# Ledger of designs, part 136: peptides against a protein of PDB entry 6B4J

Target 1, 315 residues: chain A of PDB entry 6B4J
Amino acid sequence: DITMQWYQQLQDASMQCVLTFEGLTNSKDSQAKKIKMDLQKAATIPVSQISTIAGSKLKEIFDKIHSLLSGKPVQSGGRSVSVTLNPQGLDFVQYKLAEKFVKQGEEEVASHHEAAFPIAVVASGIWELHPRVGDLILAHLHKKCPYSVPFYPTFKEGMALEDYQRMLGYQVKDSKVEQQDNFLKRMSGMIRLYAAIIQLRWPYGNRQEIHPHGLNHGWRWLAQILNMEPLSDVTATLLFDFLEVCGNALMKQYQVQFWKMLILIKEDYFPRIEAITSSGQMGSFIRLKQFLEKCLQHKDIPVPKGFLTSSFWRS

## One batch from the design tools (peptide; made by RFdiffusion4, then SolubleMPNN)

Design b1_p21_2_s2 (from b1_p21_2, 10 letters changed)
Fold by OpenDDE base, seed 2:
Formats: C-alpha cells, structure tokens, sequence
Structure b1_p21_2_s2 (fold): chain B 315 residues (1-315), chain A 21 residues (1-21)
C-alpha cells in the first residue's frame, strides 16, 4: 500500500533524525547538556507563544523560528542561541520544533479549536522554507494520530494490549488507558491542526510556489477515509473536525466534485457509520449529520471560526 | 504520485456511486 509506504518512510526518516543527534542528547558533557537545553527552549518556546492576538506578534515568532533554522543566533532565555553551537544542533532543533507543533495540536488546539489557524500558518510557512521540518511534523503527527494518515492500526499476534492501545493513539499510564473523551479530544486537535496546515499559506512568503502539503492531501485523506470501514466514534468525530476546518477551502478548490463527495458521505457512508454507532456515541454522529445536512441544504460550507482575516494581519 | 492515485480513487468512487443512482 502506497500510503503505508509513505507512512513508514516518514517514520524511518524521523528515527534516523533521532539517531543523528544522539550524540547531543546522550552527552554527559556539561556544555553539551547546556547547548541541548538552550536549543530545545529556542525551538519550542516561540511555538508556545503563538496566539490569536496579533499578526505582528505572529510574524515576530515566525521570523525567530526561521532565523534559528537558518543558522542565525536568536535570543532565548537571556542567551544567544544558534544551531551552529553543535554539529547536530540543526537536526535536533528541526525535530523538536516539529514535535512541538504537533504537541500544540494535541494540547492547545484540542482545548481551543481556534488556535489551529495561527499555529498552522506558522507551521505551513516554516514547512515551505524548511521541508525537513514539514516531513518531521508529518512523522510526529502520524505517530500520535494514525487517523491523520489515515489508517487503523491492527492488533498483531503476540502484541500486548497496552502497546496496541498506544498504536491506536491512546495514552496508557500505570496500566490505565486514557478515557475515550480525552483521546478523541487530542485526536480532534491534531486533525484540526492538519486541516488548517493544508489550506494556509504564510502571507509574507513567496506565494507563487505550490503549497508544500496542500489541499490535494486533504482530498487524498478524504478518499482514504471513505475507502475504509468506519471506526466507532473516531470516524464521525474526525470527519467532522476535518470538514469543519477545511471544508470551505475544499469546496472552493474542488467545487462540483466536492459536493458529489458530500452527497456520497450522506447517502452511502452515513449508513455505515450509523451501523457501528452505539446510543452512547450518538453525539459525534449527530454533529456530523447536522453539519452535512446544513451544508447540503445551503450549498455552502461556512468559513471556520478562528480563520485568519486581513484585519488579523494588520494588527 | 501517491496523492494523484488517491485522488483518482476518489473520482472513481464518486463515479461508481453516481452509476448506482
């Protein structure tokens, strides 16, 4: 399967990246440890500062991240930090930066859906300038949320139940599996972030270039989802999250084919979702149903709440 | 290439659905 090959290639690249900076991460030298911590902070703190407040602040954050990735010194924690401080510094920073973007999907976007857009536009812009960061974002995203690929991990013979649960994206701590609501919340955040990334371009970059991971990947994602058997709660939840965030953009891009796809979901795919939906899971199903019915009735997909406006960039 | 193949699958699926109607 070509999708699984792509998944595996990204995971392999991510693993190779980790191996490349192992010398930095495993060093017992006090200076190396200091450099590691400084680089980690320099990579992650700017991402945590991303907010919906002002476009000017978002630009400052972007410029700082880009400067760091470009080998320029940046101020972090009162220190001048550069990836040139260690031969493995760039690989380490790219990995940690990508990890942090996905973590913001998992945590911040999960709790505040509108946060997807400012995070995504920075991620998209950085991806355009630094393709390796984009690949690492996908690798982290796919590992934490296999539904972003999408695929459903299968239980293998001899596998521990906990390991299977982790492969499905559940957190397992002290032999306790994460509650379904918390799991879905985290998955939703990551899918919403992904759906935002594939449609957003950094406005201060070279807009003439093709999006490094654009809406065609959204169309691919939908195709794959619709070719899979639905998973209880998960499919209805994530399909809604995806369409709520990027449905308007997909509508504009694919037009008639987009509407045919929505009709296919309503008439052909919904019965399959319904068949596996228990009475306790009707919330996600009903939400998706109502969304699709409203969109089909009005022949419009609303612009998602939190979408970045021209006024945001002037602030 | 992979994306194009999946897009083609979507188109085929849509066509098949329309033929059933």
Amino acid sequence: as target 1 above (315 residues)
Amino acid sequence: KAVEEEMEKMNKKIEEFEKKK
Scores: peptide ipSAE 0.195, ipTM 0.817, DockQ to the pose 0.742
Fold by OpenDDE base, seed 5:
Structure b1_p21_2_s2 (fold): chain B 315 residues (1-315), chain A 21 residues (1-21)
Amino acid sequence: as target 1 above (315 residues)
Amino acid sequence: KAVEEEMEKMNKKIEEFEKKK
């Protein structure tokens, strides 16, 4: 289908990107190794410094990332670093930067849900200026979290169980599969980050331009989820995460159609989730239930905790 | 294109649901 074609195209582009900078990554030359490490640090450290503390600091981080991607020298680890130091430097930095954004979803947002917004607004702003970084963000996100596409990977004949588990997004180390709670926590973080990206615009950019991957993709995501059979625990968890983060924005954008969709979820889709929910998975189910009931009762979806306000940008 | 098609699917699904009520 068209969605799977899109998924595959992004994966292919990501793979081609890796091949383009293979010379840099596989070089035995000491100078090339140094450049690689410097570029990797320059790409990833600023992303790790993203916080909810101050808008001014967030702007500095954004400007540094943008400068690096623009071929300008940046200070990293007390050294001047530029993508021009190697012909493959730009491709490498774009790939590592995109990978790091998704990793922050997987780790930081998973542990601190409010962190989604400052990370997402930087990612969105960089995506607007550097579309290739955005495509690579999607490629990394889709590979780690197929539910962000969404699709459910299928077991193929001759496939190893561990490979199937990895395709589902589980980490498998030493033949031990990741615990379900940790898996869902990571998936939640990535979905929350994605839900934040699609609604946020960098406030210092040209707001007249169309969002490179906006709320229409959120509507698409919901449509596709609702056309799929629910998965035990996964669907209830991620549907809640998605709606908690971007539900308010979707409500404002789609208005009456949003509420019709929400009623459809409650009355038609939710019973299907219930039918596959075991007693041990009631937590996610109940959380989704309570959220839907509250939103429908109040005819409102709250602004998510951690949403960036005007006061944040003045700090 | 893909987004538009899925948006249309959502609209159709909503309409079908409303007809069942």
Scores: peptide ipSAE 0.184, ipTM 0.821, DockQ to the pose 0.756
Fold by OpenDDE base, seed 3:
Structure b1_p21_2_s2 (fold): chain B 315 residues (1-315), chain A 21 residues (1-21)
Amino acid sequence: as target 1 above (315 residues)
Amino acid sequence: KAVEEEMEKMNKKIEEFEKKK
């Protein structure tokens, strides 16, 4: 399976990255520990500062991240920090930055769906300039949310239940599995972030270049989902999340083919979702149903709430 | 290549669905 090969290649690359900076992460030297912490903060704090408030602030954050990745010194925690402080510094920063973007999906976007757009536009812009960060974003995303690939992890003989739950994307802490609602909320956040990334371009970049991971990957994702058996609650939830965020962009890009796909979802795929939906899971099902019916009736998909406008970039 | 193949699969699936209508 080409999709699974791609998944594995990204995971392998991510693992190799971790091995590359292992000397920095495992060092007992006080100076190395300090450098590690400074680099980690320099990589992650700017991402946490991303907000929907002002485009000018977003540009400052972008410039800071780009400067850091470019080997330039940046101010972090009152200190000058550079990836050149350690031979493994760049790999470490790229990994931690990518991890943080995905974490903002599972936390911030999960709680505030509109936050997907400012985070995504920065991530997209950084990905354009730093392809390795993009690959690492995918690796982190795929590991935390296999449904972003998409694939459904299977239980293997001899596997511990907790390990299987983790493979499915559940958090397991102190032998307690995450509640389904919290799990779906986190998965939703990550899918929404991904759906935003694939459609957004940093406005101050070279727009003549092809998007490094554009809407064609959204089309691929939908194709793969529709070729899979639906998973109870998960498929209905994430399909809605994906279409709500990038459906308008896909509609504009694929036009007639998009609508044919949407009809296929409603008429062929949706009954399969219904067949596996219990009475207690009707919320996500009904939400998807209403969305599809509304979109088909109006022959339009609304621009998602929180979509960045020209006025945002002038602020 | 992989993306193009999946896009083709989608198109084929859509076509097959339309033929069944």
Scores: peptide ipSAE 0.189, ipTM 0.820, DockQ to the pose 0.689
Fold by OpenDDE base, seed 4:
Structure b1_p21_2_s2 (fold): chain B 315 residues (1-315), chain A 21 residues (1-21)
Amino acid sequence: as target 1 above (315 residues)
Amino acid sequence: KAVEEEMEKMNKKIEEFEKKK
């Protein structure tokens, strides 16, 4: 399976990255520890500062991240920080930055869906300039949310139940598995972030270049989902999240084929979702149903709430 | 590419569905 090969290649690259900066992370030297912490803060704090407030602030954040990745010194926590402070600094920063983008999907976007867009446009712009960060974003995303690939992890002989639950994307702490609602909330955030990334370009970049991971990957994702058996509650939830965020962009890109696909979802795939939906899971099912019906009735998918406009970039 | 293969699968699935209507 070419999709699974791609998944594995990204995971392998991520693992190799971790091994590359192991010297920095495992160092007992006080100076190395300080550098590690400074680099970690420099990589992650700007991402946490991303907001829907002003385009100018977003540009400042982008420029700071790009400067850091370019080997330039940046101000972080009142200190000048550079990846050149350690031979493994760049690899470490790329990994931690990518991890933080996915965490913002998992946490911030999960709680505030509109936050997907400013985070995604920065991630997309950084990915364009730093492809390795993009690969690491995918690696982190795929590991935390296998449904973003998409695939459903399978239980293997000899596997611990907790490890299987983690592979499915559940958090397991103190032998307690995460509640389904919290799980779905986190998965939703990550899918929404992904759906935003694939449609957004950094407006101050070279627009003549092809998007490093564009809408064709959205079409691919839908194709793969529709060729899979639905998973109880998960498929209805994430399909809604995906279409709400990138459906308008897909409609504009694929036009007639998009509407044929949407009809296919409503008439052929949706009954399969219904067949596996329990009475306690009707919320996600009904939400998807209403969305599909509304879109088909109006022959339009609304621009998602929080979509970045020209006015945002002038602020 | 993986994307192209999945896009082709989508097109085939759409075509098959339309034939069943």
Scores: peptide ipSAE 0.196, ipTM 0.821, DockQ to the pose 0.818

Design b1_p21_2_s3 (from b1_p21_2, 9 letters changed)
Fold by OpenDDE base, seed 2:
Parts: sequence; structure tokens; C-alpha cells
Structure b1_p21_2_s3 (fold): chain B 315 residues (1-315), chain A 21 residues (1-21)
Amino acid sequence: as target 1 above (315 residues)
Amino acid sequence: DAVEEEMKKMEKKIEEFEKKR
């Protein structure tokens, strides 16, 4: 499976990245520890500061991240920090930055869906300038949310149940598996972030270039989902999340083919989702149903709430 | 290209569905 090969390559690259900065992470030297912490903060704090408040602030955050990745000194925690402070500094920062973007999907977007757009536009812009960060974003995203690939992890012989649960994306702490609602909330956040990334371009970049991971990947994702058996509650939830965030963009890009796909979902795929939906899971199913019915009836997909407007960038 | 392959699968799936309608 070519998709699984690609997934594995991303995971391998991510693992290799971790190995490359192991010297920095495992160092007992006081100075190295300080550098590590400074670099980690410099990489992650700006991402945490991303908000829907003002475009000018978002630009400042972007510029700071880009400066850091470019080997320029940045101010963090009252100190001047640069990836040049350690030979492994750049690899470490790229990894931690990518990890933090995905974590914002998992946490911030999960709780505040509108946060997907400002996070995604920064991630997209950084990805355009720093492709390795993009690959690491995908690696982190796909590991935490296999449904973003998409694939369903399989139980292997000799595997512990907890390990299988983790592969499915569940958090397992103290032998307690995460509740389904919390699991779906986190998965939704990551899918929404991904759906935002594939459609957004940083407005201050070279827009003449092709998006490094554009809407064609969204079309691919849908194709793969529709070729898979639906998973109880998960498919209905994430398909809705994906279409709510990027459906308008896909409609504009693929036009007639998009609508044919949407009809296929409604007429052919929906019955399969319904067949596996229990009474306790009707919420996600009904939400998807209503969304699709409205879109088909009106022959339009609304621009998602939180989509960044020209007025945002003027603020 | 994995993307191109899956895009072709989508096209095929749509075509097959249209034939069944």
C-alpha cells in the first residue's frame, strides 16, 4: 500500500530526527540542558501565542518562528536564543515546533474549533519555507491521529490491548483508556487543523508557488475514506469535521466532481455509516446528515466559522 | 504518487456510482 509506505517513511524520518538530536536531549551538561530548554521554549511559546485576535500579532509570531528556523537570534524568556547554540539545535527546534503545531490541534482546536485557522495559516506558511517542518507535522499528526492518513490500525498478534488502544489514538494512563468523547474531541481537533492547513496560504509569502500540501491531499483523503469501511462514530465525526472546515474550498476547486462525490456520500456511503451507528452515537450521524442535506439542497457549502478574512489581516 | 493514485480511485468510484444510478 503506497499510502502506508508513505506513512512509514514519515515515521522513519521523524525517528531519525529524534536520533539526530539525542546528544542534546540526553546531555547531562548544565549548559546543554539550558540550551535545550531555551530552544524548546523558543519553538513552542510562539505557537501557543497564536490567536484569532489580530493579523498583525499573527505576523509577528510567524516572523519570530521563521527567524528562529533561519538561524537568527530571537528573544525568548528574556534571553537571546539561536539554533546555532548547538549543532543539533535546528533539528531539535524543527521537531518540537512540528510537535507543538499538532498539539495545538489536539488541545486548542479540539476545544475551540475556530482556532484551527490562525494555527493552520502559520503552519502552512512555515511549511512553505521549511519543508522539513511540514514533514514532521505530518509525522506527528498521523501518529496521533491515524484517521488523518487515513487508516485503521490493526491488532497484531502478541500486542497488548493498551498498545493497540494507543495506536488507535486513545490516551491510556494508569491502565485507564480515554473516554470516547474526549478521544473524538482530540481527533476532531487534529482533523480540523489538517483540513485548514491544506487550504490556507500565508498571505505574505510567494503565492505563485504551489501549496506544499494542498487541497489535492484533501481530495485524496476523501477518496481513501470512501474506499474504507466506516468506523463506528469515528467516520461520521471526522468526515463532518473535515467537510465543515475544507468543504467550501474543495467545492471551489473540484466543482462538479465535488458535488458528485457529495452525492456519493449521501446515497452510497451514508447507509453504511447508518448500519454501524448505535443509538448512543446518533449525534455525530445526525450532524453529518444534516450538514450534507443542507449542502446538497442549497448547492453550497458555507465558509467555515473562523475563516480568516481580509479584515483580520488589517488588524 | 500516492495522491494521484487516490485521485484516480475517486474518479473511478464516482464513475462506478454514476453507472449504478
Scores: peptide ipSAE 0.252, ipTM 0.862, DockQ to the pose 0.774
Fold by OpenDDE base, seed 3:
Structure b1_p21_2_s3 (fold): chain B 315 residues (1-315), chain A 21 residues (1-21)
Amino acid sequence: as target 1 above (315 residues)
Amino acid sequence: DAVEEEMKKMEKKIEEFEKKR
């Protein structure tokens, strides 16, 4: 399976990255520890500062991240920090930055869906300039949310139940598995972030360049989802999340083919979702159903709430 | 290209569905 090969390749690249900066992360030297912490903060704090408040602030954050990745010194925690402080600094920063973007998906976007757009536009812009960060974003995303690939992890003989649960994307702490609602919330956040990334371009970049991971990947994602048996509650939830965020963009891009796909979901895929939906899980199913029916009836998909407008960039 | 292959799969799936309608 080419999709699984791609998944594995990204995971391997991520693992190799970790191995590359292992010297920095495992160092007992006090100076190395300090550098590590400074680099980690420099990579992650700007991402946490992303908000919907003003485009100018978002640009400042972007510029800071880009400067850091470019080997320029940046101010972090009152100190000048540069990836040049350690030979493994760049790899470490790229990894931690990518990890933080995905964390913002599973945390911030999960709680505030509108937050997907400012985070995504920064991520997209950074990805355009730093492709390795993009690959690492995918690697982190795929590991935390296999449904973003998409694939459904399978239980293997001899596998511990907790390990299987973790592979499915559940958090397991103190032998307690995450509640389904919290799990779906986190998965939703990550899918929404992904759906935003694939459609957004940093407005201050070279717009003549092709999106590094554009809407064609959204189309691919849908194709894969529709070729898979639905998973109870998960498929209905994430399909809705995805279409709510990027459906308008996909509609504009794929036009007639998009609508044919939407009809296929409604008429062919829905019965399969329904067949595995219990009475207690009807909420996600009904939400998707209503969304699709509304879109098909109106022959339109609304622009998602929180979509960045020209007025945002003028602020 | 993996993306192109999956796009073709979508197209085929749509076509097959339309034939069944």
Scores: peptide ipSAE 0.333, ipTM 0.897, DockQ to the pose 0.729
Fold by OpenDDE base, seed 4:
Parts: sequence; C-alpha cells; structure tokens
Structure b1_p21_2_s3 (fold): chain B 315 residues (1-315), chain A 21 residues (1-21)
Amino acid sequence: as target 1 above (315 residues)
Amino acid sequence: DAVEEEMKKMEKKIEEFEKKR
C-alpha cells in the first residue's frame, strides 16, 4: 500500500532525526543541557504565542522561527539562542518545532477551533522554506492521529492492549485510557489543523511556487476515507471537522467533482456510518448529516469561522 | 505518487456511484 509506505517513510525519517540529536538530548554536560533547554524554548515558545489577534504579530513570530531555522541568533528568554550552538541543534529544533505545531492542534485547536488558521498559516509558511519541518509535522501528526493518514491501526498478535490503544491515538496513563470525548476532541483539533495547513499559504512568501502539501492532499484524504469502512463515532466526527475547515476551499478547487463527492457521502456513505452508529454516538452523526444537508441544499460551503482575511494581515 | 493514486480512486468511486444512481 503506497499510503502505508509513505506513512512508514515519514516515521523512519522522524526516528532517524531523533537518533541524530541523541547526543544533545542525552548529554549530562551542564552546558549541553543549557543549550538544549534554550533551543527547546526558542523552538516552542513562538508557536505557543500564535494568536488570532493581529497579522503583524503573526509575522513577527514567523520571522523569529524562520531566523532560528536559518542559523541566525534569536532572542529567547532574555538570551541569544542559535542552532549553531551545537552540531545537533538544527535537527533538534526542527523536530521540537514540528512536534509543537502538532501539539497546538491537539490542545489549542481542540479547545478553540478558530486557532487552526493562524497556526496553520505559520506552519505552511515554515514548511515551504524548511521542507524537513513539514515532513516532521506529518510524522508527528500521523503518529498521534493515524486518522490523518488515514488508516486504522489493527491489533496484532502479542500486542498489549495499552499499546494498541496508543496506536489508535488514545492517551493511556496509569493503565487508564482517556475518555472517548477527550480522545475525539484531540483528534478533531489535529484534523482541523491539518485541514487548515493544506489550504493556506504564507502571504509573504513566494506564491509562484506550488504549495508543499496542498489541497490535492485533502482530496486524497477524502478519497482514502471514503474507500475505508467507517469507524464508529470517529469517521463522522473527523469527516465533519475536515469538511467544515477545508470544504469551502475544496469546493472552489474541485467544483463539480466536489459536489459529486458530497452527494456520494450523503447517499452512499452515510448509510454505512449510520449502521455502525450507536444511540450514544448519534450526536456526531447528526452534526455531519445536518452540515452536508445544508451545504447540498444551498450549493455552498461557508468559509470557516476564523479564516484569515486581508483585514487580519493589515492589523 | 500516493496522492494521484488516491485521487484516481476517488474519481472511479464517483463514476461508479453515478452509474448506480
């Protein structure tokens, strides 16, 4: 399976990256520990500062991240920090930065859906300039949310139940699996972030270049989902999340084919979702149904709440 | 390309559905 090969290649690249900076992460030297901490903060704090408030502030954050990745010194925690402080500094920063973007999907976007757009546009812009960061974003995303690939992990003989639960994207702490609502909330955040990334371009970049991971990947994602059997509650939830965020962009890009796809979902795929939906899961199913019915009726998908406009960039 | 392959699958699925409709 070509999709699974791609998944595995990204995971392998991520693992190799970790091995590359192992010397920095495992060092007991006081100076190395200090450098590690400074680099980690320099990579992650700017991402946490991303907000929906002002485009000018977002540009400052982007410039800081790009400067760091370019080997330039940046101010972090009152100190001058550079990836050149350690031979493994760049690899470490790229990995931690990518991880942080995905964490913002998992946490911030999960709680505030509109936050997907400012985070995604920065991630997209950084990905354009630093392809390795993009690959690492995908690797982290795929690991935490296999539904972003998409695939459904299977239980293998000899596997521990907890390991299987983790492969499915569940958090397991002290032998307790997280509640389904919390799980779906986190998965939703990551899918929404992904759906935003594939449609957004950094406005101050070279727009003549092709998006490094554009809307064609959104179409691919939908194709793969529709070619899979639905998973109880998960498919209805994430399909809604995805279409709410990038449906308008997909509509504009694929036009007639997009509407044919939506009709296919409504008439052919929904019965399959319904067949596996329990009474306690009807909420996610109904939400998706109502969304698609409204879109089909109006022959329009609304621009998602929080979508970045020209006015945002002038602020 | 994985993307192109899945896109072709989508088109095929749509076509098959339209024939059944």
Scores: peptide ipSAE 0.260, ipTM 0.863, DockQ to the pose 0.805
Fold by OpenDDE base, seed 5:
Structure b1_p21_2_s3 (fold): chain B 315 residues (1-315), chain A 21 residues (1-21)
Amino acid sequence: as target 1 above (315 residues)
Amino acid sequence: DAVEEEMKKMEKKIEEFEKKR
């Protein structure tokens, strides 16, 4: 499977990245520890500061991240920090930055869906300038949310149940598995972030370049989802999340083919979802149903709430 | 290209669905 090979390559690259900065992470030297912490803060704090407040602030955050990745000194916590402070500094920062973007999907977007757009546009813009960060974003995203690939991890003989649960994307702490609602909330956040990334471009970049991971990957994702058996509650939830965030963009890009696909979902795929939906899971099912029905009735997919407008960038 | 392959699969699936409809 080409998709699984690609997924494995991403994971291998991510693992190799971790190995490259192991010296920095495992150092017992006080100075190395200080550098590590400074670099970690410099990589992650700007991402946490991303908000829907003003485009100018978002640009400042972007510029700071880009400067850091470019080997320039940046101010972080009242200190001058540079990836040049350690030979492994760049790899470490790229990894931690990518991890933080995905974590914002998992946490911030999960709780505040509108946050997907400002986070995604920064991520997309950084990805254009720093492809390795993009690959690491995908690696982190797909590992935490295999449904973003998409694939459904399978239980293998001899596997511990907890390990299988983790592969499925569940958090397992102290032998307690995460509740289904919290799991779906986190998965939703990551899918929404992904759906935003594939459609957004940094407005101050070179727009003549091709999006490094554009809407064609969204179309691919849908194709693969529709070729898979639905998973109880998960498929209905994430399909809705995906279409709510990037459905308008897909409609504009694929036009008639998009609508044919949407009809296929309603008439062919939806009954398969229904067949595996229990009475306790009707919420996600009904939400998807209502969304599809409204979109087909109106022949329109609304622009998602939180979509960045021209007025945002003038702020 | 994996993306192109999946896009073609989508097109075929749509076509097959339309024929059955």
Scores: peptide ipSAE 0.355, ipTM 0.906, DockQ to the pose 0.709

